# Peptides against a protein of PDB entry 6MBK: the designs that were tried, part 146

Target 1, 240 residues: chain A of PDB entry 6MBK
Amino acid sequence: GFEMVNFKEEGFGLRATRDIKAEELFLWVPRKLLMTVESAKNSVLGPLYSQDRILQAMGNIALAFHLLCERASPNSFWQPYIQTLPSEYDTPLYFEEDEVRYLQSTQAIHDVFSQYKNTARQYAYFYKVIQTHPHANKLPLKDSFTYEDYRWAVSSVMTRQNQIPTEDGSRVTLALIPLWDMCNHTNGLITTGYNLEDDRCECVALQDFRAGEQIYIFYGTRSNAEFVIHSGFFFDNNSH

## One batch from the design tools (peptide; made by RFdiffusion4, then SolubleMPNN)

Design b2_p16_8_s4 (from b2_p16_8, 9 letters changed)
Fold by OpenDDE base, seed 3:
Structure b2_p16_8_s4 (fold): chain B 240 residues (1-240), chain A 16 residues (1-16)
Amino acid sequence: as target 1 above (240 residues)
Amino acid sequence: PKGGKPAEELFKYVAE
């Protein structure tokens, strides 16, 4: 029903290989394929997670470390997914000086500076943790944890994290959704949900798509500032 | 997403 294609302006996206009707369930991803806070807890990161209050409190950081650990693991189940991720992002953490200066005229500048400072502080904190904590000794990133690594992982999670229910449905957690997140963004209604009975993410078509057309989804309502900060693009651009 | 590598192997994990 779809294939991954590199579009000129938008980068990689999904293209329909057949006609897809509006509201058709064309894509679903079982929980077992997701990178989640739970899968992080069940990974080599689990012991450290259980002992670090920040990892426990901030699921996005837990996912970032999960992503780094899995990237550093050649036999990781998620290697095929991780290889699809950009090596760098258009998010503020990657902005050049001129781009930052340009943002000084926008409402985003304070949040950008905050993001810089917070990310740097987090890196410094976790660098110390990784170097000194006993449960960090077995992490594949033990001897390879640079700011660039952390920046990449944080940016990956920032741009791709989704809220999903826990397995029992009692709480909300965070997840990266392989293949689904290859869809580029458009304006419209959110057409992605989670089916607890089948324990899977489900995406229904926003509109009719003809064979050969790019499949777009709507990620949610955000301001330009939020898109710049979290997705690296303006609302009108909608590309990543 | 603007970057990354094609990963056709991902499609085998997802049903449609």
Scores: peptide ipSAE 0.026, ipTM 0.663, DockQ to the pose 0.612; fails the geometry check
Fold by OpenDDE base, seed 2:
Structure b2_p16_8_s4 (fold): chain B 240 residues (1-240), chain A 16 residues (1-16)
Amino acid sequence: as target 1 above (240 residues)
Amino acid sequence: PKGGKPAEELFKYVAE
């Protein structure tokens, strides 16, 4: 029903290969295909996760390290997904000095500074952990953990993390949703949910799409400042 | 998303 396409202006996205009707369930992703905090715990990162308080407390950081470990693993199940991710982002952690200066008059500047400071501190902490902790010795990133690696992973998670229910539905956890997150953003209503009975993320069409049209989804009600911080762009037609 | 690289294969998914 769809294919991945590199659009000239928007980069990678999904294109309909057939007519899709509004509210039609055109895409679903089973839990087993998601990169989650739980899959991080069950990966090579698991032993370190079990011993590090920050990884345990901050699911987004756990996902970032999960992403780095899988990227460094040639036989990773998620290699096809990881290869679709940008190598760099238009998010604050990648801003040049002049770009930061332009934000000084905006509400975003405080969040930018916070991200810089927090990310640098986190990197310094985990660099030491990776160098000294026994359970880090077998990580594929042991000998190749740079700030550039970390800011990439953090930015990837920041822009793509989603809340999903746990298997029993009692709590929420964090997940990267492969293929689904290839959909570019448009204004509208949230059309993605989680089906606990079938244990899958489900996306219904926001509108009618004809064969050959790009499929868009709505990421949520966010301010432009939040889009800059979380998505790296301003959305002109943002209703929030 | 902008700046992505072509994947060698499409990631596994289920769709109609």
Scores: peptide ipSAE 0.017, ipTM 0.568, DockQ to the pose 0.531
Fold by OpenDDE base, seed 5:
Structure b2_p16_8_s4 (fold): chain B 240 residues (1-240), chain A 16 residues (1-16)
Amino acid sequence: as target 1 above (240 residues)
Amino acid sequence: PKGGKPAEELFKYVAE
């Protein structure tokens, strides 16, 4: 029903290979394909996760490390997904000096500085953890953990993390949703939800798409300056 | 998304 294409203006996205009707369930991603806090716990990161309070408390950081570990693993199931991710982002962590100077006239500068400071602090903390903690010895990033790596992972998660239910639906967790997040954004309504019965993320078409057209979705309200949980799993009338 | 890298293979998915 769709294919990945490099579009001129939007970069990589999904293109319909057939006509898709509005509200048609055209894409779903089972939980087993998601990068989640739970999959992080079940990975090589698991032993360290079980002993580090920050990883336990901050699911976004757990996802960032999960992403880094999988990226560093040639045989990772998620390699095809990871390879589609941008190498750089338009997040504050990647702002050049001129961009930062431009923001000095706005109150946003404080948020940018805070993000820089927090990210740097986190990196310094985890650098030490990775170097000294016994359970870090088997991490594929043990001997190669740079700030650039961390910045990339944090930015990847920040821009792509979604809130999903746990398997039992009792609480929420964080996830990266491969392939689904390849859809470029358009204004509209959230058309993605989580089906607990089938244990999958489901996306219905925002509108009619003809064969050959790019498939757009609405991500919901997202901020590049904050570690925000995306509302992409709750049908909401948000605007972006 | 903008800035995506070429992927040799499409990631696993389920679609109708």
Scores: peptide ipSAE 0.019, ipTM 0.576, DockQ to the pose 0.447
Fold by OpenDDE base, seed 4:
Structure b2_p16_8_s4 (fold): chain B 240 residues (1-240), chain A 16 residues (1-16)
Amino acid sequence: as target 1 above (240 residues)
Amino acid sequence: PKGGKPAEELFKYVAE
């Protein structure tokens, strides 16, 4: 029903190979394919996770390290997904000096500086952890953990993290949703939900798509942070 | 290193 395509200016996206009707369930992603806090805990990162309070408290950072560990692992299941991720992002952490100076006239500058400070502090903290903690020795990033790595991972998570239910549905956890998050953004309603019975993310078409058209979805607030995927679908309209 | 399989092959979707 669709294919992954590398679009010229948008990077990877999904293109319909047939006509897809609005509200059609055209894509689903089982939990086992997601990069989650739980999969991070079950990975080589698990032992360190179990001993570091920040990783435990901040699922987004756990996902960032999960990404870095998997990226550094040649045989990682998620290599195909990770390879589709941008190498750089249009996020404050990648702003040039002139862009930052331009923002000094705006209220956003405070948030930018805060993000810079927080990210730098996190990196410094985890650099020390990786260098000194016994459970960090087996991490594939042990000898290669740069700020650029961390910036990339944090930005990847920041732009792509989603809240999904835990397996038992009792609470929410954070996840990256491969393939689904390749859909580029358009205005509309959230058409993605989580089916707990089948334990999968489900995406229905926002609109009719003809064969050959790019499939767009509405990210909700994901472009800025994360949004919650509930059982079923959440309908919220947002503007760019 | 790059992955061996396209990401598309990992996921489920409505068949054509």
Scores: peptide ipSAE 0.025, ipTM 0.563, DockQ to the pose 0.146

## One batch from the design tools (peptide; made by RFdiffusion4, then SolubleMPNN)

Design b2_p17_3_s1 (from b2_p17_3, 7 letters changed)
Fold by OpenDDE base, seed 2:
Structure b2_p17_3_s1 (fold): chain B 240 residues (1-240), chain A 17 residues (1-17)
Amino acid sequence: as target 1 above (240 residues)
Amino acid sequence: SLFPISLDFTPIPSIEP
């Protein structure tokens, strides 16, 4: 019922191939297709994860490293998904001098600098870990772990991470949701949920979409400032 | 009941060395 399309101004998105009605379940993604903290633990990253307190405490960083390890693995199950991810982002970590100058007039500049500083510190820490920790020797990124790699991975996670229930529904974990995260944002209500009985992410249509129309979803209630800081985009009609 | 899913834009906190 949909196809991936590269829209000139919006980048990659999903386009309806048929008429989709409001509240119709048009997209679902089983747990086995998700990149999760659990899948990170079960990957080549698992041994390092079990020994590094920061990876254990920060699921988003665990996802970032999982993403990097899978990207560096030619036979990764997630290669088709990873190839759909942007190579660069419009997030603060990628801001050029002119963009930073523009933000100097805003209150967001301190958050931008903080994010940059924090990311650099994280990179420095994990660079040392990857170089010195015995369990890092098995990581495909060991000899090629650059700041650019880390910046990309954390930006990917920052813009795409979701909270989902664990398999037993007892806790919340973090996940990247392939296909679903290709939908661009519009104002509305959250129409995505996790079905524990079927163990899948389910997305219902926010509105009627005709064949040939781009399918939009609502990512959540956020300020434009939060979108700039975390997603790198501005929505003019944001009700906040 | 569906567990609602939204993008989590939580900033990555500072790692103090």
Scores: peptide ipSAE 0.156, ipTM 0.779, DockQ to the pose 0.867; fails the geometry check
Fold by OpenDDE base, seed 5:
Structure b2_p17_3_s1 (fold): chain B 240 residues (1-240), chain A 17 residues (1-17)
Amino acid sequence: as target 1 above (240 residues)
Amino acid sequence: SLFPISLDFTPIPSIEP
């Protein structure tokens, strides 16, 4: 019922190939297709994850490294997805000097500098880990781990990570949701949830879409200040 | 416009041994 299209101003998005009605389940993504903290643990990153406290404590960083490892793996299942990701982002980590100078007059500058500093520190830490830890020798990024790589990965995760339930529903974990995250944003209501019975993300149409129209979803209210993991995904009230 | 969510990465706890 949809196709991937490169829209001139919005980049990649989804276009309806038929009429889709409001509240119609038009898109679902099984857990096995998601990039999750669990899939990171089950990947080549797993041995290092089991030994590094930061990877264990920070699921977003685990996802970032998972993304980097899979990007560096030609046979990765997620290559088609990774190739659709932007090479650069409009996140603070990509702000040019002039943009930073403009922000110096605002309170946002402190947050930007903090993010820069934290990201640089994380990179320095993990660079050392990758160079010295025995389990890092198997990582495809062992000899190619630059700040630019790390900046890209964390920016990808920051802009696309979602909270989903674990398989047993007992906890929340972090996931990148391929195909679904290609939908561009519009104002409205959250229409994406996780179906634990079928073990999949489910997205229902926010409105009627005609054949040939771009399909938009609501990512939720994103405030700059709230570390709102894209609240565009909820699992509790999956009474859809 | 991707709202730049300044995801403040929580300060990496000082990995001081």
Scores: peptide ipSAE 0.043, ipTM 0.686, DockQ to the pose 0.084
Fold by OpenDDE base, seed 1:
Structure b2_p17_3_s1 (fold): chain B 240 residues (1-240), chain A 17 residues (1-17)
Amino acid sequence: as target 1 above (240 residues)
Amino acid sequence: SLFPISLDFTPIPSIEP
């Protein structure tokens, strides 16, 4: 019922190939297609993950490295997804000097500087790990790991990470949701959830879409000034 | 019923090199 399209102004998005009604389940993504902390553990990153305390403690960093490893792997299952990701982001890590100067008049400046500092420190740490750790020798990024690479991966995860349940539903884990996260943003209600019985992310249509229209979803309120945002995907109608 | 998903925009925590 949809297709991927590169829209001139919005970049990649989803277009309806038929009429879709509001609340219709039009998109689902099985767990096996997600990039998760678990898939990172099961990837070429797995041996390093098992030995590095930071990767183990910080699932978002694990996802960032998973993303980098898969990007550097020509035969990666996620290559089609990775190629749809922006090359740059509207995140503090990409702010120009003038934008940072503008923020100096705001309370956000301390958070921006903190993010810069933290990201730089993380890069320095992992650069050393990649150069010295025995399990890093198998990583496809060993000879090409720049700050720009890390900044991109961090920003990709920061803007696209989602909390989903573990397979048993007992805990939450972090995931990038291919195809689903290609839907561009509009105002409305969150219409995505996880179906544990079918082990998949499910998205219902926010509104009626006609054939040929771009499908939009609501990500929640996002701003460049908000560094910590938690948006819950709730359906008011428990009928699902 | 769908289990709710949250979008997490938590910044990368600080670590010491």
Scores: peptide ipSAE 0.037, ipTM 0.622, DockQ to the pose 0.554
Fold by OpenDDE base, seed 3:
Structure b2_p17_3_s1 (fold): chain B 240 residues (1-240), chain A 17 residues (1-17)
Amino acid sequence: as target 1 above (240 residues)
Amino acid sequence: SLFPISLDFTPIPSIEP
């Protein structure tokens, strides 16, 4: 009931191809289609993940490397999704010198410098790991791992990562949700959840949408403390 | 803030040798 469209001012989004009613389940994404920490462990990255304490401790970095490995793999299942991602982002890691100078008068400068410092340190660490670790020899990025690659990957994760339950519901893990994350934002209520019984992400319509209208969702609030960019997800076993 | 809340990745305290 929807299609991907490039809107002039908003970029990529979803457009209704038929009338969609409020609360209608119009979009669902099974776990098997998600890029998760678990799928990273089960990929070519798995052997390195099992030997690197930082990858194990930081699921967001694991997702960043998962993105890089899959992007460098021509036959990756996620190629169609990865090709829809922006090539650059409006994140602090992409700020020019003049933008940084402008922010010097604000408290935001400390966060910007922190991101620069952390990202640079992480890159330096993993550059060495990729060059020296035996399990890194199997990675498709072995001969092509630049700061620009890493900056892109972490920015992609920082702008698109979501918290979802593990398969058994015992823990929370991180995921990128293809197709769903193409929806643009509007004010409203959270209408996206994870159905553990059906093992899928589910999105119901926030309002009535007519055929030809752009479909908007509410991603919720962002929390740095929770290592999430938005909290537009609730864990529920209610089937639709 | 005019800027979206971005994740602050945990600082790496040291680079392992």
Scores: peptide ipSAE 0.044, ipTM 0.663, DockQ to the pose 0.078

Design b2_p17_3_s2 (from b2_p17_3, 8 letters changed)
Fold by OpenDDE base, seed 4:
Structure b2_p17_3_s2 (fold): chain B 240 residues (1-240), chain A 17 residues (1-17)
Amino acid sequence: as target 1 above (240 residues)
Amino acid sequence: SLFPISRSFAPIPSITP
């Protein structure tokens, strides 16, 4: 019902291959296909995760490291997904000097500087951890962990992380949702949910899409400022 | 039951030393 397409301005997105009706369940992603904190714990990262307080406390960082480990693993199940991710982002961590200067006149500059400082500090911390911790020896990124790697991973997670229920539904965890997160944003209502009974993410069409049209979803109620800071883009028709 | 999914725009928190 859909295909991955590289659109000129939006990058990768989904295009309908047939007519899709509003509210039609056109896309579902089982938990086993998700990159989650749990899958990170069950991966080569697991031993380190079990001993590092920051990884345990910060699911987004756990996902970032999971993403890096899987990217560095040629046989990773998620390679096809990872290859669809941007190599660079339009997020603050990738801003050029002129972009930062422009933001100096805005309130966003404080968030940008905070993000820079936090990311740099995290990198420095984990660089030391990777170099010194015994459980880091098996990580495929051990000998190749640059700031650029970390910047990319945290930007990927920041722009794509989702809250989903744990398997038992008792808690919320974080996940990257392959294929689904290729949908670009439009204004509307949230049409994606997690079905615990079937243990899958389910997406219904926001509107009718004709064959050949790009399939858009609504990411949620976000301000343009939040989109810029966290996703690197703005939506012109965003009323929030 | 369905749990709504939205992309989370959580800022990168500071690490406490």
Scores: peptide ipSAE 0.138, ipTM 0.752, DockQ to the pose 0.858
Fold by OpenDDE base, seed 3:
Structure b2_p17_3_s2 (fold): chain B 240 residues (1-240), chain A 17 residues (1-17)
Amino acid sequence: as target 1 above (240 residues)
Amino acid sequence: SLFPISRSFAPIPSITP
């Protein structure tokens, strides 16, 4: 009932191929298709994850490394998804000097500098880990781990990570949701949830969509400042 | 009941020692 399309102003999105009614379940993604902290633990990263306290404590960094390892693996199950991700982002980590200077007049500058500092520190730490840790020898990143790689991975995770329940529903974990995360944002209500019985993400239509219309979802309540810092854009109709 | 899913805008936390 939908297809991926490159829209001129919004980039990639989903377009309806038939009429979709409000509240219709039009999109679902089983757990086995998600990139999760658990799939990272079950991948080539597993041995390193089990020995590194930061990877264990920071699921978003675990996802970033999972994304990098899978990108570097030609036979990765997630190659089709990874190829749909932007090669660069409009997030603060990609800002030019003039863009940073423009933000100096705003309170956002402190968050930008904090992000730069934290990302640089993380890169320096993990560069050393990859070069020296025995379990890093099996990673495809050992001979090629640049700041640009890390910047891309953390930006991908920062803009696309979601909270979902673990398989047993006892805890919350982090996931990238292929296909679903291609939907662009509009104002509305949360219409996506996780169905534990069927072990899948489920998205119902926010409104009626006609054949040929772009399908939008609501990412959640965010300020324009949060969109700039975390997603790299302003939402004009954001009332917050 | 569905567990609600939203895109998280969580900043990458500082590496706390």
Scores: peptide ipSAE 0.210, ipTM 0.801, DockQ to the pose 0.804
Fold by OpenDDE base, seed 2:
Structure b2_p17_3_s2 (fold): chain B 240 residues (1-240), chain A 17 residues (1-17)
Amino acid sequence: as target 1 above (240 residues)
Amino acid sequence: SLFPISRSFAPIPSITP
């Protein structure tokens, strides 16, 4: 009922191939297809995860490393998904000097500098871990772990991470949701949920979409500042 | 019942290396 399309202004998105009615379940993604903290723990990263307090405490960083490990693995199940991810982002970590100068006149500059500093510190920490920790020897990124790699991974996670329930529904964990996260944002209501009975993410249509129309979803209530800082885009008609 | 899903942002905190 949909196809991946590279839209001129929005980048990659989903386009309806048939008429989709409002509230129609048009997209679902089973847990087994998600990149989660749990899948990270069950991957080649698992041994290191079990011994590193930062990975254990910060699920988003665990996802970032999971993403990097899978990207570096030619036979990764998630290769098709990873290839759909942007190679670069319009997030603060990618801002050029002129963009930073422009932001110096705004309140966002402090958040930008904080991201730079925090990301650099994290990279330095994990660079040392990867070089020295015995369990890091199994990682496909052992001999190739650059700041650019880390910047990309954390930006990917920052812009695409979702909270989902654990399999038993007792806790919340973090996940990247392939295919679904290709939908671009519009104003509206949350139309995606997790169905624990079927163990899948389910997305219903926000509105009627005709064949050939781009399918949009609502990511949640976000300020324009949050979009700029965390998602790398501006939504003109964003309601607060 | 569905557990609502939205793209969540978590700021990257400072860490002590």
Scores: peptide ipSAE 0.133, ipTM 0.751, DockQ to the pose 0.845; fails the geometry check
Fold by OpenDDE base, seed 5:
Structure b2_p17_3_s2 (fold): chain B 240 residues (1-240), chain A 17 residues (1-17)
Amino acid sequence: as target 1 above (240 residues)
Amino acid sequence: SLFPISRSFAPIPSITP
């Protein structure tokens, strides 16, 4: 019912190959296809995760390292997904000097600087961990862990992470949702949910889409300021 | 039942409390 397309200006997105009706379940992604904190724990990162308090406490960082490890693994199941991710982002961590100068007159500058400092501190910490921790020796990034790598990974997670229930529904965990997260944003209502009975993410159409139209989803209620700070873009039609 | 999913727009916090 849809295909991956590289759209002008928007990058990769999904295009309908047939007419899709509003509220039609057109896309689902089983848990086994998700990159989650649990899949990170079950990966080559697992031994290090089990011994590092920060990885255990911060699921988003765990996902970032999971993403880096899988990117560095030629046979990773998620290679097709990872290849669809941007190589660079327009997020604050990628702002040029002129962009930062422009923001100096705004309230956002404090959040930007905080993000820079936090990310740099995290990198420094984990660089040391990767260099010294015995369980880091098996990581494919052991000898190649740059700030650019970390910046990319955390930006990827920051822009794409989702809260989903654990398998038993008792807790909330974090996940990257392949294929689904290729949908670009529009105003509307949340039309994606997790079905615990079938153990999958389910997305229903926000509106009618005709064959050949791009399929958009609503990411959630966000201000333009939040989009800039966390996703690096403005949404002109954002009503929030 | 479906649990609503939205993209998280939260920055990665400091590693120190």
Scores: peptide ipSAE 0.134, ipTM 0.748, DockQ to the pose 0.752

